Peptides against a protein of PDB entry 6A30. Designs and how they scored, part 116

Target 1, 150 residues: chain A of PDB entry 6A30
Amino acid sequence: AQDADNVLQPIMDLLDSNLTLFAKICEKTVLKRVLKELWKLVMNTMERTIVLPPLTDQTMIGTLLRKHGKGLEKGRVKLPSHSDGTQMIFNAAKELGQLSKLKDHMVREEAKSLTPKQCAVVELALDTIKQYFHAGGVGLKKTFLEKSPD

## One batch from the design tools (peptide; made by RFdiffusion4, then SolubleMPNN)

Design b2_p26_3_s2 (from b2_p26_3, 10 letters changed)
Fold by OpenDDE base, seed 1:
Structure b2_p26_3_s2 (fold): chain B 150 residues (1-150), chain A 26 residues (1-26)
Amino acid sequence: as target 1 above (150 residues)
Amino acid sequence: SSSQERIEKLTKELKKALEEKKKKEE
């Protein structure tokens, strides 16, 4: 459980900041679309992390995510005028785009078979992240999350 | 767990944000 938590913390740090912002500025329909794309990205990243030894990717993801999280603190949350909302969406989309580039930098290291312990950690992490994206029913539907390739 | 607490926090924040938007549309 602690290992799964450690794996998820960097991802959750990024998602918490971005999703909170998106929830404030985006319409419900747009937010759902963003959540779906983020879910796909997270699942693809986790899938690659499962295929890759967990330790190296977590550090890179965590470091990349930490470097980008510091940039958002300076903005005095004035109620975004309509123009400010577009720029915030653009900036957030740019940050999300950097996550897609992380996909390309994840060196195809040889798929090492996960130990049973690692498999259990991954399963727990996947269940936790599904709950995170479901967000007590205000996020993505359970049916959508369950259809995601494991 | 720390993750569970974060899930609960996010859930509350998202619910609040959605409710605030509904109030502005009414």
Scores: peptide ipSAE 0.259, ipTM 0.767, DockQ to the pose 0.729
Fold by OpenDDE base, seed 2:
Structure b2_p26_3_s2 (fold): chain B 150 residues (1-150), chain A 26 residues (1-26)
Amino acid sequence: as target 1 above (150 residues)
Amino acid sequence: SSSQERIEKLTKELKKALEEKKKKEE
């Protein structure tokens, strides 16, 4: 459980900031679309993190997430005008795009079978992320989350 | 767990944000 939490913390930090922002600025339909894309991104990132040796990826994901997280802190929360909201979405999409590029740079190491411990951590992480994206029913539907290939 | 606490916090924040939007549309 603690290992799963440690793996998820950087992702959750990014998601907490972005989802809170998106919830404030996006209409319900747009928010759902954003959540779906974020879900896909997280699933793809996790899939790659599972396939790649655990040590190098946490630091890079953490560093990328930290670099992008620092940019968000300095802005005095002026109520984003519609223009600012669009820019924030664009910036978030750009950050997501960088995560996608990280995906491309993550060398597909040969699918070493996960150890039982690694599998358990991944399963716990997946369950936690599903709960996160479900967000007590205000986020994505359970049916959508369950259709994601395990 | 720390993650569960964060999920709960986020859930509350999202719920609040969505409720505030409904009130503005109304």
Scores: peptide ipSAE 0.209, ipTM 0.733, DockQ to the pose 0.762
Fold by OpenDDE base, seed 4:
Structure b2_p26_3_s2 (fold): chain B 150 residues (1-150), chain A 26 residues (1-26)
Amino acid sequence: as target 1 above (150 residues)
Amino acid sequence: SSSQERIEKLTKELKKALEEKKKKEE
């Protein structure tokens, strides 16, 4: 459990403020779309990191996301003006686009098998991140999360 | 776990944000 938490912390740090911001500024349908894209990105990154770990450390998924997520300001999300909200969405979309490009730049190494312990940690991490994206029902639907490539 | 606490926190924040929007739309 602690290992799974350690893996997820960097991801959650990246997402928490941004998701809160998006929830404030985006219409519900737009928010869902953003969440879906984020989910896909996260899952894709996780899959690649697990299957083709460029780095030996389990925390690498969060590190990779953070490294490419340039501009994570730890700032208190103030309610932006209408004009500011649009710009924030644009900036967020740009950041997401940059993260998507990470997929193409990942060096493919030889696939490494996970130990049973590592598999258990990954499974727990995946379950936890699904709950995170579901966000008590205000985020993504469980059915969508379950259909995603795990 | 720490992650679960964060999930709960996020859930509350998101719910609040969505409720505030709903009130503005009504």
Scores: peptide ipSAE 0.286, ipTM 0.784, DockQ to the pose 0.789; fails the geometry check
Fold by OpenDDE base, seed 5:
Structure b2_p26_3_s2 (fold): chain B 150 residues (1-150), chain A 26 residues (1-26)
Amino acid sequence: as target 1 above (150 residues)
Amino acid sequence: SSSQERIEKLTKELKKALEEKKKKEE
């Protein structure tokens, strides 16, 4: 359980502030779309991180996410004439776009077989992150989360 | 777990944010 928590902490650190901000500024339908895209991004990032390095480097996910998360702060595009809400949505979309670029920079190496222990940690981590994105029912539907390829 | 506590915190924050929006739209 602690190992799964350690794997998820960097992801949660990135998502917590951003999701809270998006919840404040986005209409419900837009928010759901944003959550779906973030879910896909997180799943793809996890897949690549699990498949590429030995699971021992928990720091790599954190470093990749942190590097791209900091890129989000610098991208303050001042659009002069748009309402504060529109600018925030644009910034959110830009942030999502920057996160998607993370996917393209990760080289897919051949899937190394996970040990049973690593599999158990990944399963627990996936269950936890599904709960995170479900957010007590205010986030993504369970049916959507379950259809996502593990 | 720490993750579970964060999930609960996020849930509360998201719920609050959505409720505040609903109130502003009314």
Scores: peptide ipSAE 0.263, ipTM 0.774, DockQ to the pose 0.762

Design b2_p26_3_s3 (from b2_p26_3, 10 letters changed)
Fold by OpenDDE base, seed 1:
Structure b2_p26_3_s3 (fold): chain B 150 residues (1-150), chain A 26 residues (1-26)
Amino acid sequence: as target 1 above (150 residues)
Amino acid sequence: SASQERIEELTKKLKEAEKEKEKLEE
């Protein structure tokens, strides 16, 4: 359980700030679409992190995620005018796009078979992140999360 | 767990954000 938490903490740090922002500025249907894309990105990142030895990639993901999380200082949330919301979405999408670039820097190390312990940690991490994206029913539907390729 | 606590916190924040949006639409 602790190992799964350690894997998820950096991801959650990034997502918490971004999702909170998106929840404030996006209409409900747009937010759901953003959540779906983020889910795909997270799943792909986790899949790669699982295939890659957990130590090096977690640190890089965590470090990249930490560097970008500091930039959203609490500017006075005036209700963003439609123009400000678009720019914020663009900036957030750009930050999320950098996660996609992390995909290219993750060296294809050969898929080493996970040990049974590593598999158990991954399964727990996946279950936890599904709960995270479900967000007590406010986020993505369970049916959508369950249909995601394992 | 720490992750479960964060899920609960996020859930609360998202619910609050939705309530604020609904209030602004009235």
Scores: peptide ipSAE 0.322, ipTM 0.809, DockQ to the pose 0.758
Fold by OpenDDE base, seed 2:
Structure b2_p26_3_s3 (fold): chain B 150 residues (1-150), chain A 26 residues (1-26)
Amino acid sequence: as target 1 above (150 residues)
Amino acid sequence: SASQERIEELTKKLKEAEKEKEKLEE
């Protein structure tokens, strides 16, 4: 459980900031679309993190997530005008796109069979992240999360 | 767990944001 939490914390740090912002500025339908794209991204990132040896990737993901998280702090939250909201979505999408590029740079090491311990951590992490994206019913529907390839 | 606490916090924030939007539409 603690290992799963440690893996999820950096992702949640990024997502919490972005989702809080999107929840404020996006209409409900737009927010749902954003959540779906974020879900896909997270699932793809997790899949790769699982397939890749655990040690090098946590530091890289954490560092990338921390570098991008710091950029959001300094702006005095003036209620972004519609233009600013779009730019923030674009910036967030760009940051997420960089996670996709990190995906491309993460050498597909040969799918080493996960140890039972690693599998358990992944399963717990996946369950937890599904709960995260469901957000007590405010986020994505359980049916959508369950249809996502495990 | 720490993750569960964060999920709860996020859920609260999202619910608050939805309520705030509903009030603005009104």
Scores: peptide ipSAE 0.329, ipTM 0.816, DockQ to the pose 0.772
Fold by OpenDDE base, seed 5:
Structure b2_p26_3_s3 (fold): chain B 150 residues (1-150), chain A 26 residues (1-26)
Amino acid sequence: as target 1 above (150 residues)
Amino acid sequence: SASQERIEELTKKLKEAEKEKEKLEE
């Protein structure tokens, strides 16, 4: 459990601030779309990080996500006017697009077989991150999260 | 766990944000 928490903390640190901001500025339908794209990005990043390096580099997921998440400085979120909200959505979409491009530059090394311990940690981490994106029913639907390629 | 606490905190923040939006639309 502690190992899964350690893997997830850097991801959650990045997502918490961004999701909170998006929740403030985005309409419900736009927010759901953003959440779906973030979910895909996180799942793809986790898949690559688990498959490519030995699980020892817990910092790599956080670093990959952090390099692209820098655009949301902790600035005083003035409730943007309707025009400002559109620009923020555009900027968020641009940042998500840049994160997707980083995916294509990661060399797909051969999937090393995970040890039973590593499999258990990954399974727990995946279950926890699904709960995170579900956010007590405010976030993504469970059915969407379960249909995502694990 | 620390992750479960973070999930609860996020859930609270998202719910609060939705309530504030609803108030702004009224």
Scores: peptide ipSAE 0.326, ipTM 0.813, DockQ to the pose 0.760
Fold by OpenDDE base, seed 3:
Structure b2_p26_3_s3 (fold): chain B 150 residues (1-150), chain A 26 residues (1-26)
Amino acid sequence: as target 1 above (150 residues)
Amino acid sequence: SASQERIEELTKKLKEAEKEKEKLEE
């Protein structure tokens, strides 16, 4: 359980501020679309982390997310003028795009079989992140999260 | 767990944001 928490904390740190902002500025349908894209990104990142054993080190996920998250902190919270909202979406899209480019650099190393311990951590992490995106019913529907390819 | 507490906190924040939007649309 503690290992799963340690893996998820950096992801939650990245998402919490962004989701809070999007919840304030986005219309409901736009917010749902953003959540779906973030879910896909997280699932793809987790899938790759599982397939690439060297990245299972807390340091690599944390560094990967932190390297992409450091771009977010330098945004001086200027009052959202209409232009700033577009720029924030653009910056978020750019950060998401950088996470997608990271997709291309994660060379499919040979799918090493996960150890039973690693499988248990991944299962717990997946269940927890599904709860995170469901957000007590405000976020994504359980049916959508369950139909996503695990 | 720490993750569960964060999920609850996020849920609260998102619900509050939804209520604020509903009030602005009325």
Scores: peptide ipSAE 0.323, ipTM 0.814, DockQ to the pose 0.787

Design b2_p26_3_s4 (from b2_p26_3, 13 letters changed)
Fold by OpenDDE base, seed 2:
Structure b2_p26_3_s4 (fold): chain B 150 residues (1-150), chain A 26 residues (1-26)
Amino acid sequence: as target 1 above (150 residues)
Amino acid sequence: SKSEQRIKELTEKLKKARKEKEELKK
């Protein structure tokens, strides 16, 4: 459980900083696309974090995010007005682009056999993250989440 | 776990944000 927490905390920080804003400003189709891309990013990040024991979870994710991601400022975001909405969408798209670049840099290593401990961590983390991305039905469909190869 | 609790909180936050967005469209 502690290992899972270590993996999930940085991811949750990323999700909190980005997805809440995206949920407020994006229309349904755009939000869906964002969620899909973030899901892939999360999966790749988790894979690298778990498969590469020498790397600390927080350090790796933090470094990757600093290098490739422009984090959205933590703060109260007002709902966009008509005029501000376009700019906010643009900013969101820009952030999404950075995440996409991060994804591209997170090249999947060849599938390595995981230890039982690593498997347990992955399973727990995946289940938890799936719940978030499903978001009680407003997010990604369960079918999509279940088809994600691990 | 701490992560599970935080995920629940984030999930609710996301739901709320989405609901607010939908209400603005009406």
Scores: peptide ipSAE 0.183, ipTM 0.743, DockQ to the pose 0.662
Fold by OpenDDE base, seed 5:
Structure b2_p26_3_s4 (fold): chain B 150 residues (1-150), chain A 26 residues (1-26)
Amino acid sequence: as target 1 above (150 residues)
Amino acid sequence: SKSEQRIKELTEKLKKARKEKEELKK
């Protein structure tokens, strides 16, 4: 349980800082796309955090958080010729683009087999995160979450 | 656990934010 908490804490900080904003500004379809990209980012982050040595885990997540935060700020473009609603969608789309770029720049490591202990931590963490991303039905569908690679 | 409790809180926060957005469209 403590190991799962250690993995989840940085992820929860990332989710809290970003998804609340997106939930407020995104249309339904845009929000779903954002959630899907964030889900992929979270999965990749978890994989790296669990597989990499403990001393590197927090630093890596911190770097991702900083890059993500900067991407959000840059994603806000003021277009005075557009309606407020259109502007919000445009901003959300730009932010999504920044997130996608961040994901692509993440170091892709070869998939490593997890120890039984690591597997247990991942399973516990995934169950908890799936609940968040489902968001009581307003987020991603359970079927999508179950099809994602663990 | 601490993380489970926080996830519940964050989930509710997300739901609330989405609900508020939908209400603003009416």
Scores: peptide ipSAE 0.181, ipTM 0.735, DockQ to the pose 0.614
Fold by OpenDDE base, seed 1:
Structure b2_p26_3_s4 (fold): chain B 150 residues (1-150), chain A 26 residues (1-26)
Amino acid sequence: as target 1 above (150 residues)
Amino acid sequence: SKSEQRIKELTEKLKKARKEKEELKK
């Protein structure tokens, strides 16, 4: 449970700082795209982090998510009009897509299998995050979320 | 857990924000 909390805390900070505002201003299609890219990023980050030592894991997640948060902020400040705002958010979603390829940008460490304890942490974290991204039906479809590797 | 409670709150905030936006379009 504590390990799951450690993984989720940086994610929640990013989501609180960015997505609530985006939900208010984004067109439906743009918002869904942003959510999909964030979902990919979160999944890739969690996959790598939970297998790594705890100290490295927390630092890695926090750094990556903060960097993405800054990218979203830059997109927000460039919103002069509704139409231009949508385009800027779309561009931000594209940038998130590039950053979601964490395997290509991070130094490859030795791949390890998950212990039973690590598996339990991953399952708990995934269930929690899926609930957020589904957002009571206004976010991503459950079918999309269930296709993610676990 | 603390994180579970926080994520529920964030989920409701997101849901509410999106619903309000859709209502404003009508």
Scores: peptide ipSAE 0.178, ipTM 0.739, DockQ to the pose 0.671
Fold by OpenDDE base, seed 3:
Structure b2_p26_3_s4 (fold): chain B 150 residues (1-150), chain A 26 residues (1-26)
Amino acid sequence: as target 1 above (150 residues)
Amino acid sequence: SKSEQRIKELTEKLKKARKEKEELKK
């Protein structure tokens, strides 16, 4: 349980900062698309965080998430004009793209089979994240979340 | 768990944010 929390905390911090903003500025269809991309990113990040040695990746993910999270706190959430909202989405997409690049730089360490403990952590984390992305019916459809390859 | 509680809170925040937006468009 503590290991799952350690993996989920950085992800939840990222989701809290970005999705709340997206929920405020995006139309329903755009929000769904953003959620789908975030879902893919989260799934990829979780897979790597659990498969890769935990210490270096948590610090890198945490540092990347903290560095980008601090930049957003200073902006007085003025009701973003449509232009400001677009720029914020673009910046968020750029940040997500950088996280994706980090994925590419993460050395394909040998696909070590997950230990039973790691599998349990992944399953718990996946269930929790699926619940978040479903968001009580306002987010992604359950069928989409269930079809996502683990 | 602590993570489950936080997810519930985040979900409620997301729902609230969406509702507020829909109300502002009206």
Scores: peptide ipSAE 0.178, ipTM 0.738, DockQ to the pose 0.555; fails the geometry check

Design b2_p26_4_s1 (from b2_p26_4, 10 letters changed)
Fold by OpenDDE base, seed 1:
Structure b2_p26_4_s1 (fold): chain B 150 residues (1-150), chain A 26 residues (1-26)
Amino acid sequence: as target 1 above (150 residues)
Amino acid sequence: SEEERLKEHQKSVGEELKKKIEEALK
């Protein structure tokens, strides 16, 4: 339970901050695309957090989240004009793309098999995140969420 | 239990975020 909270809390904080901004600036279709990219990011972050040693993981997540947060906070002072909103989305998408590439670079470290404890933490975290992204049926489709690699 | 409290907290945060997405997607 404590381990699950340690993984989920930083992710939820990031999602809260980003979604609040994106909800204001994005059209519905753009927001759905952003949600899909955020879903991928969350899944990748969880995979790394659970597979990597605890000390390195918190620092890495904190650094990744802080980098994303700083990019967003610098933009938070000006309510982005439509052009600024598009640029912010583009920057966020670019950053998400870079994080995806970072996965490809970090996958070079031999994927350690998850322990039973880690599996239980992942399962609990995934259920919570899936519910969040599904948003009672108005968010991402359940079929899309279930196709994500566990 | 402490486990139940943590689950409730996670649920609360999840529901708040869910609400934000629902509001944005209306």
Scores: peptide ipSAE 0.073, ipTM 0.584, DockQ to the pose 0.252
Fold by OpenDDE base, seed 4:
Structure b2_p26_4_s1 (fold): chain B 150 residues (1-150), chain A 26 residues (1-26)
Amino acid sequence: as target 1 above (150 residues)
Amino acid sequence: SEEERLKEHQKSVGEELKKKIEEALK
């Protein structure tokens, strides 16, 4: 449980910060698209975190997510003017794009099979993230979340 | 159980996020 929380908390903090921002600046349709991209990013990140070696790398990804998230935290969300909102979306998209590119730099070390404990942590993390993205039905559809490569 | 506590925590986080999204979508 503690290990799951350690993995989830940075992701949840990042998601909470970003989603709060996006929820404020995006229309419903745009928000859903952003959520889909965030979901893909999170899944890809988790997949890599899972495929990449133990806790040190999770801490690194958490730190990377936190470092990239902290870059967003310094922006005191003043109610951005319409122009500011677009720029924030662009910046967020750029940051997300950079996180996606981090894929290419993470050397495929041999996908060590997760230990059963790690699998359980990941499953729990995935369920939490799915619930988060579903947001009681206002977010992403369950069917979309379930069709994502688990 | 520790699992139950974690589920409750996840539920609380999910509910908070739901609330934020619902507020943003109103």
Scores: peptide ipSAE 0.054, ipTM 0.547, DockQ to the pose 0.406
Fold by OpenDDE base, seed 2:
Structure b2_p26_4_s1 (fold): chain B 150 residues (1-150), chain A 26 residues (1-26)
Amino acid sequence: as target 1 above (150 residues)
Amino acid sequence: SEEERLKEHQKSVGEELKKKIEEALK
């Protein structure tokens, strides 16, 4: 349980920070695109976290996410000037890109059939993340979330 | 503000997610 929290908490913190930022600085169309990419990233990260138990990868994800999460805290939210907003988007995209690279480094272990317990965790996580990304109808459409290839 | 409500909702959902995952992994 604590190991899952150690992986999920940084992801959630990253998501919260990024979504808050993007909600403030992005146009609705850009925000939707960002949300779609974040959704894919979260799905991929969760799939790997649950399917690939190696503790080393969790520590790497946690360290990467913590390192990047701390970088977002120190900026006194001065309304980023247009330039600052772009840089923040770029930084967030870079962070997402690093998570994607971590995805590539996490050994595509053969899709070992998830144990029933792992499946239940995935399903529960997916439902909650879907709710998060749906955000009461302000976020992604339910139809998009349901069509996700997970 | 609507933004604050959304943030609070997201936080609540995140906490719920954490709790549910913790429960599923016990």
Scores: peptide ipSAE 0.022, ipTM 0.475, DockQ to the pose 0.064
Fold by OpenDDE base, seed 3:
Structure b2_p26_4_s1 (fold): chain B 150 residues (1-150), chain A 26 residues (1-26)
Amino acid sequence: as target 1 above (150 residues)
Amino acid sequence: SEEERLKEHQKSVGEELKKKIEEALK
């Protein structure tokens, strides 16, 4: 249970920070698209975290999340001029792109079968994240979340 | 149980995030 919180809390903090930013700068249709991309990112990150040894995963997720978190705190809420909003989207896309490049560095170590404990943690994490992205029906559709390759 | 407390905490965090998304999408 504590292990699940340790995995979920950084992800939730990242999602909260990004969603708050995107909600301010994006119209509803763009926000839905951003949510879909964030969902894919989270799923890819979780998939990789499951395949990698636990110690490397916390450090990698923590490093990825810290690199992203430090960029968000220094932004004095100047009303983003159109240029600033584009730059923020570009930076977010660049950050997402760096997460995609992490795919290439994650060596295909042999898919070690998850222990039952690891499976339970992942299931709990997935359920929490699905609930977050569904947001009582105003977010992503359940059918979209369920079709995502687990 | 400690497990139930953790589930409740996760639920609380999920509900808070849900509320933020709902507010953002209104």
Scores: peptide ipSAE 0.056, ipTM 0.551, DockQ to the pose 0.283

